# Designs tried in a protein design run: peptides against a protein of PDB entry 4QMF. Part 20

Target 1, 175 residues: chain A of PDB entry 4QMF
Amino acid sequence: ESSFMTLFPKYRESYLKTIWNDVTRALDKHNIACVLDLVEGSMTVKTTRKTYDPAIILKARDLIKLLARSVPFPQAVKILQDDMACDVIKIGNFVTNKERFVKRRQRLVGPNGNTLKALELLTKCYILVQGNTVSAMGPFKGLKEVRRVVEDCMKNIHPIYHIKELMIKRELAKR

## One batch from the design tools (peptide; aimed at target 1 A118 M167)

Design b2_p16_6_s2 (made by RFdiffusion4, then SolubleMPNN; from b2_p16_6 with E1S K7E K8E E11K)
Fold by OpenDDE base, seed 3:
Structure b2_p16_6_s2 (fold): chain B 175 residues (1-175), chain A 16 residues (1-16)
Amino acid sequence: as target 1 above (175 residues)
Amino acid sequence: SEDEIIEEAIKELEEE
């Protein structure tokens, strides 16, 4: 039997309580057990004797990881699909200056979220910028691109550069 | 401008 646990911040408690029955139902389809521990502030997923696909536990692990990082359940639960992968990119350690950090993080989002939207469309990924992390879900190739753009942004390379590059690559791929 | 490029990109991508 395999088991994985993740901690979540206190501010997520109320939301997680609200959706936990949905989490349970989604995982029950795969015979994965789950536990929400409000005292410790943790989520646990575990295989059972009825678990048919042992690899699904890794996706369940990713599910609770995403939920802990503020990804809403209707999106996070898609990680259980075979063709869906995810990445949690830590962005808080690239810049020590708080103001600079905030500015660079904001560049990822852009005016009215348009920069982020463009990046999502180009990579075919879902992207959530929250706190010191960026959570992404999508195809593996797209996730690699997201990580590159996000990390470069924190290194003071503006996302627009990558957006232009991705647009060109997309056009070339159609030929 | 950067905003125009992004807006155009979004438009193009959404039309596909």
Scores: peptide ipSAE 0.269, ipTM 0.866, DockQ to the pose 0.121
OpenDDE base, seeds 1, 2, 4, 5: peptide ipSAE 0.071, 0.094, 0.178, 0.149; ipTM 0.748, 0.763, 0.809, 0.791; seeds 1, 2 fail the geometry check

Design b2_p16_6_s3 (made by RFdiffusion4, then SolubleMPNN; from b2_p16_6 with E1M E2D D3E E15K)
Fold by OpenDDE base, seed 2:
Structure b2_p16_6_s3 (fold): chain B 175 residues (1-175), chain A 16 residues (1-16)
Amino acid sequence: as target 1 above (175 residues)
Amino acid sequence: MDEEIIKKAIEELEKE
């Protein structure tokens, strides 16, 4: 039997409590057990003797990982689908200067979130920028593109460069 | 200028 545990920040506790029954129900469909430990501030998922697909535990691991990083449950639970993958991109270590970090992170989001929305549409991914991480969900190809854009943004390459590139590639694929 | 480009991109992508 396999198990995975993730810690979550204190500010996430109230939300996790409200949706934990939904988490349990979603995982029960796959005979995956789960535990919310409010004292430790952790979520745990475990296979059971009734777990049919041993690979589903990895998706359950990803589910709690996403939930810990502020992804809402209705979106995070989609990770249990076969065609859905995820990535949690750490962005906090690219820049030591806080002001520079905030500025670059804001470039990724853009005015009214439009830059991020464009990136989501182009990569067919869900993208959430929160704190020192970017959580993404979607196809593997899209996730690879998201990671590139996000990391490059933190390296002072403006996302618009990649957006233009992706748009061109998309147009070429239509022909 | 960049904002306009992004807006146009979104418009084009959403119509698909």
Scores: peptide ipSAE 0.272, ipTM 0.857, DockQ to the pose 0.122
OpenDDE base, seeds 1, 3, 4, 5: peptide ipSAE 0.265, 0.173, 0.211, 0.135; ipTM 0.854, 0.822, 0.816, 0.784; seed 4 fails the geometry check

Design b2_p16_6_s4 (made by RFdiffusion4, then SolubleMPNN; from b2_p16_6, 6 letters changed)
Fold by OpenDDE base, seed 4:
Structure b2_p16_6_s4 (fold): chain B 175 residues (1-175), chain A 16 residues (1-16)
Amino acid sequence: as target 1 above (175 residues)
Amino acid sequence: MDDEIIEEAIKLLEEE
């Protein structure tokens, strides 16, 4: 039997408690057991004797990882679908200066979230910028692009550069 | 100028 555990920050506790029955129900369909430990601040997923697909435990692992990084359940649960992948990009270590970090993170989101929306549309990914991580869900190709843009943004390459590049590539792919 | 480019990009992408 396989098991995975993920710690979550305290500020997520109330939300996770609220949606945990839904998590349980979603995982029960695959005969994956799950436990929310409010004392430790952890989520655990485990295979059972009735687990049919052993690979589903990896998706369950990803589910709790996404939930720990503030992805809402209705979005995070989509990871259980075969065609859905995810990535959690750590952005907190690219710069030491907090002000610089905040500014670069804000560039990724942009005014009214438009920069992020454009990136989501171009990559066909869901993207959530929260705290020291960026969570993304979508096709592998799109996820690769998201990671590049996110990391480059933290390295002081403005996302607009990549958006332009992706737009050009999209146009070329249609010819 | 960057905002205008992004807005235009969104518009184009939403039309597709």
Scores: peptide ipSAE 0.229, ipTM 0.849, DockQ to the pose 0.123
OpenDDE base, seeds 1, 2, 3, 5: peptide ipSAE 0.211, 0.218, 0.214, 0.160; ipTM 0.838, 0.841, 0.840, 0.790

Design b2_p16_7 (made by RFdiffusion4)
Pose (drawn by RFdiffusion4):
Structure b2_p16_7 (pose): chain A 175 residues (1-175), chain P 16 residues (1-16)
Amino acid sequence: as target 1 above (175 residues)
Amino acid sequence: EDEIIYKAIEEMEEEL
C-alpha cells in the first residue's frame, strides 16, 4: 500500500549500488520492501502484507532521503531507531546568484569545517552539507537549532552570533 | 571539543 520514492544524483549511484544489499537487510528487519532503479536513478520504499507497524515507512522514507543526499549508510540507519529524527534543509532558493550562494554555504561550513563541527558539538546533532542541502540528524531541539542556524546563514546573518549564544547557554547549564 | 569551539569562534571573528 504505502510507498515513497526519492531521486538521487549519479555521483551517488556507485556507493548506493554497493551498499544496497545492506539497506534491504536493515529494512527487512521491519518488513519494508525496497527497490533501487538505476536507469531512473531512484530509490523506493514500500510496505508489505507482513509489515508489523506501517508507520515506520516514514522513517524508511527518511532513510532513503538521507541516502540521496550523500549521508553515509552507517549514520543513516540510525533514523530507524526511536530517539532519532532528521531534517534535510533545502538551501537552494535563498540566492539567485551562484557566487553568493557558495560564499554563504562556505561560511556555513567554514575553515577546515570547524564552525560546522562546532555546531555538531553544540546542538548535539550530526550535520552534513552537500550541494543544495544540509542534512541533520539527532534530537528534535538540536534539529530546530540547526535549521535556525542554516536558514539564518543562507540569509546574510553570520553564524557567529548563534554559536556564541549556544556556547553561553551551554555554560549556563553547566553551572 | 571546547578547543574546536573556541577556535571556530576565533575564525569567525577574523572573517568579520

Design b2_p16_7_s1 (made by RFdiffusion4, then SolubleMPNN; from b2_p16_7, 5 letters changed; failed a check: too like the target's own chain)
Amino acid sequence: DEEIILKAIKELEEEL

Design b2_p16_7_s2 (made by RFdiffusion4, then SolubleMPNN; from b2_p16_7, 8 letters changed)
Fold by OpenDDE base, seed 2:
Structure b2_p16_7_s2 (fold): chain B 175 residues (1-175), chain A 16 residues (1-16)
Amino acid sequence: as target 1 above (175 residues)
Amino acid sequence: DEKIILEAIKELEKEL
């Protein structure tokens, strides 16, 4: 039997309590057991003797990982679909200066979130910028592009260059 | 979708 555990920050506890029955129900369909430990501040997923697909535990692992990083349940649960992958990109380590970090993170989001929305559309991914991480969900190729743009942004390469590149690629694919 | 992307590009260009 396989088991995975992830820790979550205290500020996430109230939300996780609210949706945990939904998590349980979603995982029960695959005979994956799950536990929310409010004392430790952890989520655990575990295979059971009734688990049919051994690979689903990895998706369950990803589910709790996404939930820990503030992805809402209705979006995070989509990770259980076969065609859906995810990535949690750590962005807090690229710069030491807090103001520089905030500025670069804001560039990724852009005015009214329009930059992020454009990136989501071009990569066919869901993207959530929260704290020191960027969570993304979508096709593997799209996720690769998201990671590139996100990391480059934190390295002071403005997202506009990648967005223009992705737009050109999209236009070429239509012809 | 294209309109959203183009608008985003226009806004981003102002930051350069």
Scores: peptide ipSAE 0.307, ipTM 0.886, DockQ to the pose 0.905
OpenDDE base, seeds 1, 3, 4, 5: peptide ipSAE 0.210, 0.292, 0.304, 0.283; ipTM 0.835, 0.881, 0.885, 0.877

Design b2_p16_7_s3 (made by RFdiffusion4, then SolubleMPNN; from b2_p16_7 with E1D Y6K M12L E14K)
Fold by OpenDDE base, seed 2:
Structure b2_p16_7_s3 (fold): chain B 175 residues (1-175), chain A 16 residues (1-16)
Amino acid sequence: as target 1 above (175 residues)
Amino acid sequence: DDEIIKKAIEELEKEL
């Protein structure tokens, strides 16, 4: 039997308590057991003797990982679908200066979130910028592009250059 | 979708 555990920050506890019955129900469909430990601040998923698909535990692992990083349940639960992958991109390590970090992170989001929305559309991904991580969900190819744009943004390469490139590729695919 | 992307690009260009 396989088991995975992830820690979550204290500020996430109230939300996780609220949705945990929904998590349990979603995982029960696959005979994956789950535990929310409020003392430790952890989520655990594990296979059971009734788990039919051994690969689903990896998706369950990803589910709790996403939930720990503030992805809302209605979005995070989509990871259990076969065609859905995810990535959690750590962005806090690229710069030491806090002001520079905040500025670059804000560039990724852009005015009114429009930059992020454009990136989501171009990559066919869901993207959540929260704290020191960017969580993304979508097709593998799209996720690869998201990671590139996110990391380059933290390296002071403005997202506009990648967005323009992706737009050109999109236009070419229509013809 | 294309209009959203174009609008975003226009706004981003102002930041450069």
Scores: peptide ipSAE 0.304, ipTM 0.883, DockQ to the pose 0.863
OpenDDE base, seeds 1, 3, 4, 5: peptide ipSAE 0.286, 0.284, 0.291, 0.273; ipTM 0.878, 0.877, 0.879, 0.872; seed 4 fails the geometry check

Design b2_p16_7_s4 (made by RFdiffusion4, then SolubleMPNN; from b2_p16_7 with E1D Y6E E10K M12L)
Fold by OpenDDE base, seed 2:
Structure b2_p16_7_s4 (fold): chain B 175 residues (1-175), chain A 16 residues (1-16)
Amino acid sequence: as target 1 above (175 residues)
Amino acid sequence: DDEIIEKAIKELEEEL
């Protein structure tokens, strides 16, 4: 039997308590057991003797990982679909200066979140910028592009260059 | 979708 555990920050506890029955129900369909430990501040998923698909535990692992990083349940649960992958990109390590970090993170989001929305559309991914991480969900190719743009942004490469590139690629694919 | 992307690009260009 396989088991995975993820810690979550205290500020996430109230939300996780609210949706945990939904998590349980979603995982029960695959005979994956799950536990929310409020004392430790952890989520655990594990296979059971009734688990039919051994690979689903990896998706369950990803589910709790996404939930720990503030992805809402209705979006995070989509990770259980076969065609859906995810990535959690750590962005806090690229710069030591807090002001520089905030500026670069904001540049990724853009005015009213429009930059991020454009990136989501171009990569066919869901993207959530929260704290020191960027969570993304979508096709593997799209996720690769998201990671590139996100990391480059934190390295002071403006997202506009990648967005223009992705736009050109999209236009070429339409013709 | 294209309109959203174009708007975002314009906003980004103004920031440069």
Scores: peptide ipSAE 0.452, ipTM 0.924, DockQ to the pose 0.910
OpenDDE base, seeds 1, 3, 4, 5: peptide ipSAE 0.418, 0.414, 0.397, 0.328; ipTM 0.916, 0.915, 0.910, 0.889

Design b2_p16_8 (made by RFdiffusion4)
Pose (drawn by RFdiffusion4):
Structure b2_p16_8 (pose): chain A 175 residues (1-175), chain P 16 residues (1-16)
Amino acid sequence: as target 1 above (175 residues)
Amino acid sequence: SEEDEIIEKAIEEMEE
């Protein structure tokens, strides 16, 4: 009955093609069927007659979505867990110009990826920047903070204010 | 800690 599909770019195909057996196995634990269409370049997740809890299909949809945005499989299967949520943030329709987009995304990740890592440490979330998207995984509150930072960064508001704020909040909680 | 050092370094880089 329930079926969700997603598209993936070609540079991702090779990786998925070699880890797909691991995906259908992880999904087999929940009795969710999955197909990988190479010609179309898509992934599909479906519920079956023998699926215990159909709602997990939503999580399965998130899994293949994370896989389509260059999130590594070991990190991605965590979405099938309970205390795990995700958010794939679209950053394409903020800037019409290409140069400015790269400027602000590079500001988002920063030198040596430090400021991006700093966000991971402060929001307690896994964050990955790829092309037109920023994929995040972890606690709901930290996810809200990540979306806030990313969206406010793709708009010309620098991440430094947010990082400082989160640092102050963390030290206040330390007390 | 190592995490604090990474955060502080990231703040310093953003201020530059």

Design b2_p16_8_s1 (made by RFdiffusion4, then SolubleMPNN; from b2_p16_8 with E5K K9E M14L E16K)
Fold by OpenDDE base, seed 4:
Structure b2_p16_8_s1 (fold): chain B 175 residues (1-175), chain A 16 residues (1-16)
Amino acid sequence: as target 1 above (175 residues)
Amino acid sequence: SEEDKIIEEAIEELEK
């Protein structure tokens, strides 16, 4: 039997408690067991003897990983679909200065979230910027692009550069 | 800003 555990920050506890029955129901469809430990602050997923597809445990692992990083359940649960992939990008270690970190993270989001929206549209991904991580869900190609833009942004390359590049590539692909 | 305009234009194009 395979199992995976993910810790979650304290501020997620209330939300996770609220949606855990939904998590359980979603995973039950695949005969994956799950446990929410409020004392430890952890989520665990496990295969059972009734688990038909052994690969689904990896998706369950990703599910709890996404939930731990503030992705809402209605979005996170989509990871259980075969055609959906995800990435959790750590952004907290690119700069030591807190103010610089905040500014660069804000650049990724942009005014009214428009920068992020443009990136989501171009990559066909869902993207959530929260705390020290960026969570993304979508096709592998899109995820690769998201990671590049996110990391470059934290390295002081403005997202507009990549947006322009992606727009050009999109135009070329239509020809 | 110019950057904001570019992003807005991109969104408009992508949502067509």
Scores: peptide ipSAE 0.343, ipTM 0.899, DockQ to the pose 0.130
OpenDDE base, seeds 1, 2, 3, 5: peptide ipSAE 0.315, 0.324, 0.322, 0.247; ipTM 0.888, 0.891, 0.892, 0.853

Design b2_p16_8_s2 (made by RFdiffusion4, then SolubleMPNN; from b2_p16_8, 5 letters changed)
Fold by OpenDDE base, seed 4:
Parts: sequence; structure tokens; C-alpha cells
Structure b2_p16_8_s2 (fold): chain B 175 residues (1-175), chain A 16 residues (1-16)
Amino acid sequence: as target 1 above (175 residues)
Amino acid sequence: SEEDKIIEEAIKELEK
């Protein structure tokens, strides 16, 4: 039997408690067991003797990983679909200065979230910027692009550069 | 800013 555990920050506890029955129901469809430990602050997923597809445990692992990083359940649960992939990008270690970190993170989001929206559209991904991580869900190609833009942004390369590049590539692909 | 305008235009194009 396979199992995976993910810790979650304290501020997620209330939300996770609220949606955990939904998590359980979603995973039950695949005969994956799950446990929410409020004392430890952890989520665990496990295969059972009834688990038909052994690979689904990896998706369950990703599910709890996404939930731990503030992705809402209705979005996170989509990871259980075969055609959906995800990435959790750590952004907290690119700069030591807190102010610089905040500014670069905000640059990724942009005014009214428009920068992020453009990136989502171009990559066909869902993207959530929260705390020290960026969570993304979508096709592998899109995820690769998201990671590049996110990391470059934290390295002081403005997202507009990549947006322009992606727009050009999109135009070329239509020809 | 100019950057904001570019992004807004990109969104408009992508939503067509």
C-alpha cells in the first residue's frame, strides 16, 4: 500500500475542515482513503485493497498538495482527471529582501490581476499566487511556461516580456 | 503604463 502526507499551514485549517467531506467523497470514487489530522496539521492519502488504478494515488498526492497551498477544492479536485497536471512553484527563495519579494510577486499578478489573467489564457492554465508558492494546473506544456515566467519574474524579469513572447508564438502557431 | 496597456490588449485578443 502507498501513502502520502502533506502538512498545511494553520490558516488553512478551517477551510480544510469545511471541505474535507468533499475530499473524502471524491477520493472514495477511486477507493483512496484519506485522513485530515487537525492536531498535526496534515493531510494523508492512502491506497486501499480496493484501489483499482495504482497511479491515482499520485494524483491524490497532488490534490492534498494543492489544497495545502490554498487552491480551492473545486479547482484542486480537477487534478484527479487524467488530462490534468499541476505544479507548485516555490518563489520564496529567489530574493532575501522582503520588500523586493513582495514587489516581484505583485508584478506577477499585476493591476487587477490582469497580468496573471493574461498568463492563464496564454498557457491554458489555472494559476494561483499565494504566499511563498505559485500553484498551477493545466497541460504540461502550459505548466512549463508558467514556471518559466514565474521564476523569471522573481529574478526580476518582468512578465510582460514573456507575455509578448507567448503572444508571438501563439500567432505563429495559427499560421 | 505602457506595460499595462499591452497586457490589456493581449487579454482582449485572447478572449476573442
Scores: peptide ipSAE 0.348, ipTM 0.899, DockQ to the pose 0.130
OpenDDE base, seeds 1, 2, 3, 5: peptide ipSAE 0.231, 0.314, 0.326, 0.243; ipTM 0.849, 0.889, 0.892, 0.854

Design b2_p16_8_s3 (made by RFdiffusion4, then SolubleMPNN; from b2_p16_8 with K9Q E12K M14L)
Fold by OpenDDE base, seed 3:
Structure b2_p16_8_s3 (fold): chain B 175 residues (1-175), chain A 16 residues (1-16)
Amino acid sequence: as target 1 above (175 residues)
Amino acid sequence: SEEDEIIEQAIKELEE
C-alpha cells in the first residue's frame, strides 16, 4: 500500500475543513483513504486493499498538492480524471528584487485577468497564480506551454509574445 | 468564436 502526505499553510485550514467531506467522497469512489491533520497541518492519501487502480494514488497525491496551493476543490478534483494532468511552477526564485517579482507576476495576470484568461484558452489549461507558485491543470502539451510562458515571464519576456505565437499555431492547426 | 474574441481583446489590451 502507498501513502503520500503534503503540508498546507495555516491560512488554508478553514477552507480545507469546509471541503474535506467532499474530498473524502471523491476519493472513496476510488477506494483511496484520506486524512486531514489539523494539528500537523497536513493532508494524507492512502491506497487500501480495495483500491483497484494503483495509479490513482498518484492522482490523489496531486489532488492534495493542488489543494495545498490554494486551488479550489471543484477544480482540483478534476485531476482524478484520466486525461487531466497538473503542474506546480515555482516562480519565486527567478527574481531577487521583490518589486520586480511582483511586477512580472502581475504581467501573467494582466488587466482584469485577461492575459491569464487568454493563456488558459490557448493552452486549454486552468491556471492559478498564487504567491510564489503557478498551479496549472490540463493536457500535457498545454502544461508545457504554460510552464514556458510563466518562466519566460519571470525572465522578463512578456506573455504577449507567446500569446501571439500560440494564436498563430492554433490557426495553423485548424487547417 | 467567443473564445477568439476573448483572446483578441486580451491582445488589444496588452498592446495599449
Scores: peptide ipSAE 0.286, ipTM 0.867, DockQ to the pose 0.791
OpenDDE base, seeds 1, 2, 4, 5: peptide ipSAE 0.130, 0.138, 0.195, 0.202; ipTM 0.789, 0.778, 0.829, 0.830

Design b2_p16_8_s4 (made by RFdiffusion4, then SolubleMPNN; from b2_p16_8, 6 letters changed)
Fold by OpenDDE base, seed 2:
Structure b2_p16_8_s4 (fold): chain B 175 residues (1-175), chain A 16 residues (1-16)
Amino acid sequence: as target 1 above (175 residues)
Amino acid sequence: SEDDKIIEEAIKQLEE
């Protein structure tokens, strides 16, 4: 049997506790067992003898990974769908200067979150910028694009460059 | 800024 465990920060404890019954119910549909350990600060998912699809455990792994990174349950649970993938992009190590880091991270979001919204629409992904990570959910092609834009942003390439590029590609694809 | 306007216009087009 397969098992995966993810640690979560203390500030997520209260939320995870409130939604854990929903997590359990969602995973029960696939006969995946789960455990929330409030002492250790961990979530665990594991296959059971009744698990029919062995691959679903990997999606369960992704679910708890997303939850640990502040993705809300109604969005995170979509990872259990066959056509949904995810990526957790670490952005905290690109820049050592904290002020520079904050500025570049803010560029990704943009005024009123419009830059991020545009990126979400263009890539057909959900994107959450939180702390030192960016969590994304969507098709693999879109996720690849998101990772490129996010990492380039942290490397001081403004997201608008990629947005313009994606807009052009979108228009070309419509023709 | 000009960039902000571009982004806003892009969103408008994408939501049409």
Scores: peptide ipSAE 0.331, ipTM 0.891, DockQ to the pose 0.130
OpenDDE base, seeds 1, 3, 4, 5: peptide ipSAE 0.328, 0.326, 0.329, 0.259; ipTM 0.890, 0.890, 0.891, 0.856

## One batch from the design tools (peptide; aimed at target 1 H158)

Design b2_p17_1 (made by RFdiffusion4)
Pose (drawn by RFdiffusion4):
Structure b2_p17_1 (pose): chain A 175 residues (1-175), chain P 17 residues (1-17)
Amino acid sequence: as target 1 above (175 residues)
Amino acid sequence: DEELDEELEELAEEIIE
């Protein structure tokens, strides 16, 4: 009955092609069927007659979505867990110009990826920047904070104010 | 912007350490 599909870029195809057997196995634990269409370049997740809880299909949809945005499989299967939520942030329709987009995304990740790592430490979330998207996984509150930072960064508001704020909040909680 | 970037990089290194 329930079926969700997503598209993936070609540079991702090889990786998925070699780890797909691990995906259908992880999904087999929940009795969710899945197909990888190479010609179309898509992934599909479906519920079956023998699926215990159909609602997990939503999580399965998130899994393949994370897989389409260059999130590694070991990190991605965590979405099938309970205390795990995700958010794939689209950053394409903020800037019409290509140079400024790269400027702000590079500002988002920063030198040596340090400011991106700092966000991971402060929001307690896994964050991955890829092409037109920023994929985030972890606690709901930290996810809200990540979306806030990313969206406010793709708009010309620098991430330094947010990082400082989160640092102050963390030290205040330490007390 | 350059000054904010430098300050943010320093802050980020401290947080990572």

Design b2_p17_1_s1 (made by RFdiffusion4, then SolubleMPNN; from b2_p17_1, 7 letters changed)
Fold by OpenDDE base, seed 4:
Structure b2_p17_1_s1 (fold): chain B 175 residues (1-175), chain A 17 residues (1-17)
Amino acid sequence: as target 1 above (175 residues)
Amino acid sequence: EEELDEELDKLSQEILA
């Protein structure tokens, strides 16, 4: 049997308590057990004797990972689908200066979230920028593109160059 | 950089339209 555990920050506790019954129900369909430990501040997923697909535990691991990084449950639960992948991109260590970090992170999001929404559309991904991480869900090809744009942005490579590139790729794909 | 920021926002809006 396999088990995975992830810690979550204190500010996430209230939300996780609210949706945990939904998490349990979603995982029960796959005979994956789960535990929310409010004392430790952790989520755990485990295979059971009734778990049929051994690979589903990895998706369950990803589910709790996404939830810990502030992805809403209705979106995060989609990770249990076979065609859905995810990536959690750590962005907090690219820049030592806090103000530069905030500026570059905000640049990735853009005014009214327009840049992020555009990137989501171009890559066919869901993208959430929260704290020191960017969570993304979608096809592997799109996720690779998201990671490139995100990390380069934190390295002070302006997202506009990648957005233009993705626009070209999208136009070519329509042919 | 500010110029690129403005251009990016404009481009993003066009993509989302």
Scores: peptide ipSAE 0.737, ipTM 0.966, DockQ to the pose 0.967
OpenDDE base, seeds 1, 2, 3, 5: peptide ipSAE 0.736, 0.736, 0.731, 0.733; ipTM 0.966, 0.966, 0.965, 0.966

Design b2_p17_1_s2 (made by RFdiffusion4, then SolubleMPNN; from b2_p17_1, 6 letters changed)
Fold by OpenDDE base, seed 4:
Structure b2_p17_1_s2 (fold): chain B 175 residues (1-175), chain A 17 residues (1-17)
Amino acid sequence: as target 1 above (175 residues)
Amino acid sequence: EEELDEELNKLSEEILS
């Protein structure tokens, strides 16, 4: 596949307009074309005849996906690096009750974002909780851990159990 | 749950220190 499109919410439009020249410049380095459609509310990335790396289009796809989910450009653009992976975790369907959803999402974030920051440190990932999605960027191993913690939290498994587990793993890795 | 929330916050702060 040589073309990918993603829709973005209306509230994201103003920001995307301000950074789109930067997106274009970043993708131009890889000969990937991109289009911001403000009428449809979409972003598109496409290979060109000058695209030489077939894998880069998939990273470009991930870039616009991350941007659509409120990841800021300076962080999202890092996805174009070979050593960087990402995951967009949908959390909105785990709980039907709005109040329970908000509570569990807040538990994942923690006071002042402390829980999320701790999880970022333990997994070596960037993590952003926004609306019904959690966006994460980092090594594959860390991303797997993030997804487990996030989804389990929405399933009412308290993050503390995973945090303790990750702490143990970190200590073992230092040996 | 409230107890675990408080414990988690304390643990998180420890990790971040």
Scores: peptide ipSAE 0.720, ipTM 0.963, DockQ to the pose 0.972
OpenDDE base, seeds 1, 2, 3, 5: peptide ipSAE 0.716, 0.718, 0.711, 0.713; ipTM 0.963, 0.963, 0.962, 0.962

Design b2_p17_1_s3 (made by RFdiffusion4, then SolubleMPNN; from b2_p17_1, 6 letters changed)
Fold by OpenDDE base, seed 4:
Structure b2_p17_1_s3 (fold): chain B 175 residues (1-175), chain A 17 residues (1-17)
Amino acid sequence: as target 1 above (175 residues)
Amino acid sequence: EEELDKELEKLSEEILK
């Protein structure tokens, strides 16, 4: 039997309470048990004797990880699909200066979130920038590209260079 | 950087059309 636990911040508690029945139902289909501990502020997933696919527990682990980082349930639950992967990119440690951090993070998002939306389209990923992390879901190739753009942006490499590169790659792939 | 920001915005809008 396998079990995984993740902590979540206090501000996430109310939302998690509201969607936990949905989490339970989704995981029940795979015979994965789950527990929301409001005292500790944790989510736990574990296999049961009825769990058929041992690999699904890893996806369940990713599910609670995504939920802890503010990914909404309707999106996060897609991680249980076979063809869906995810990545949680820590961005808070690239820059010590708070103002510089905020500036670079905002650059990644762009006006009205257009930069992020463009990146999502180019990589075929879902991307959420929240706090000190960027959560992404999609194909492995796309996730690799997202991580590169995100980390480079925090390293003061402007996203425009990567966006142009991805545009070229997309055009080539259409042929 | 400001110029690059403007260019990126234009490019993003183009991508999202």
Scores: peptide ipSAE 0.705, ipTM 0.964, DockQ to the pose 0.972
OpenDDE base, seeds 1, 2, 3, 5: peptide ipSAE 0.700, 0.702, 0.695, 0.694; ipTM 0.963, 0.963, 0.962, 0.961

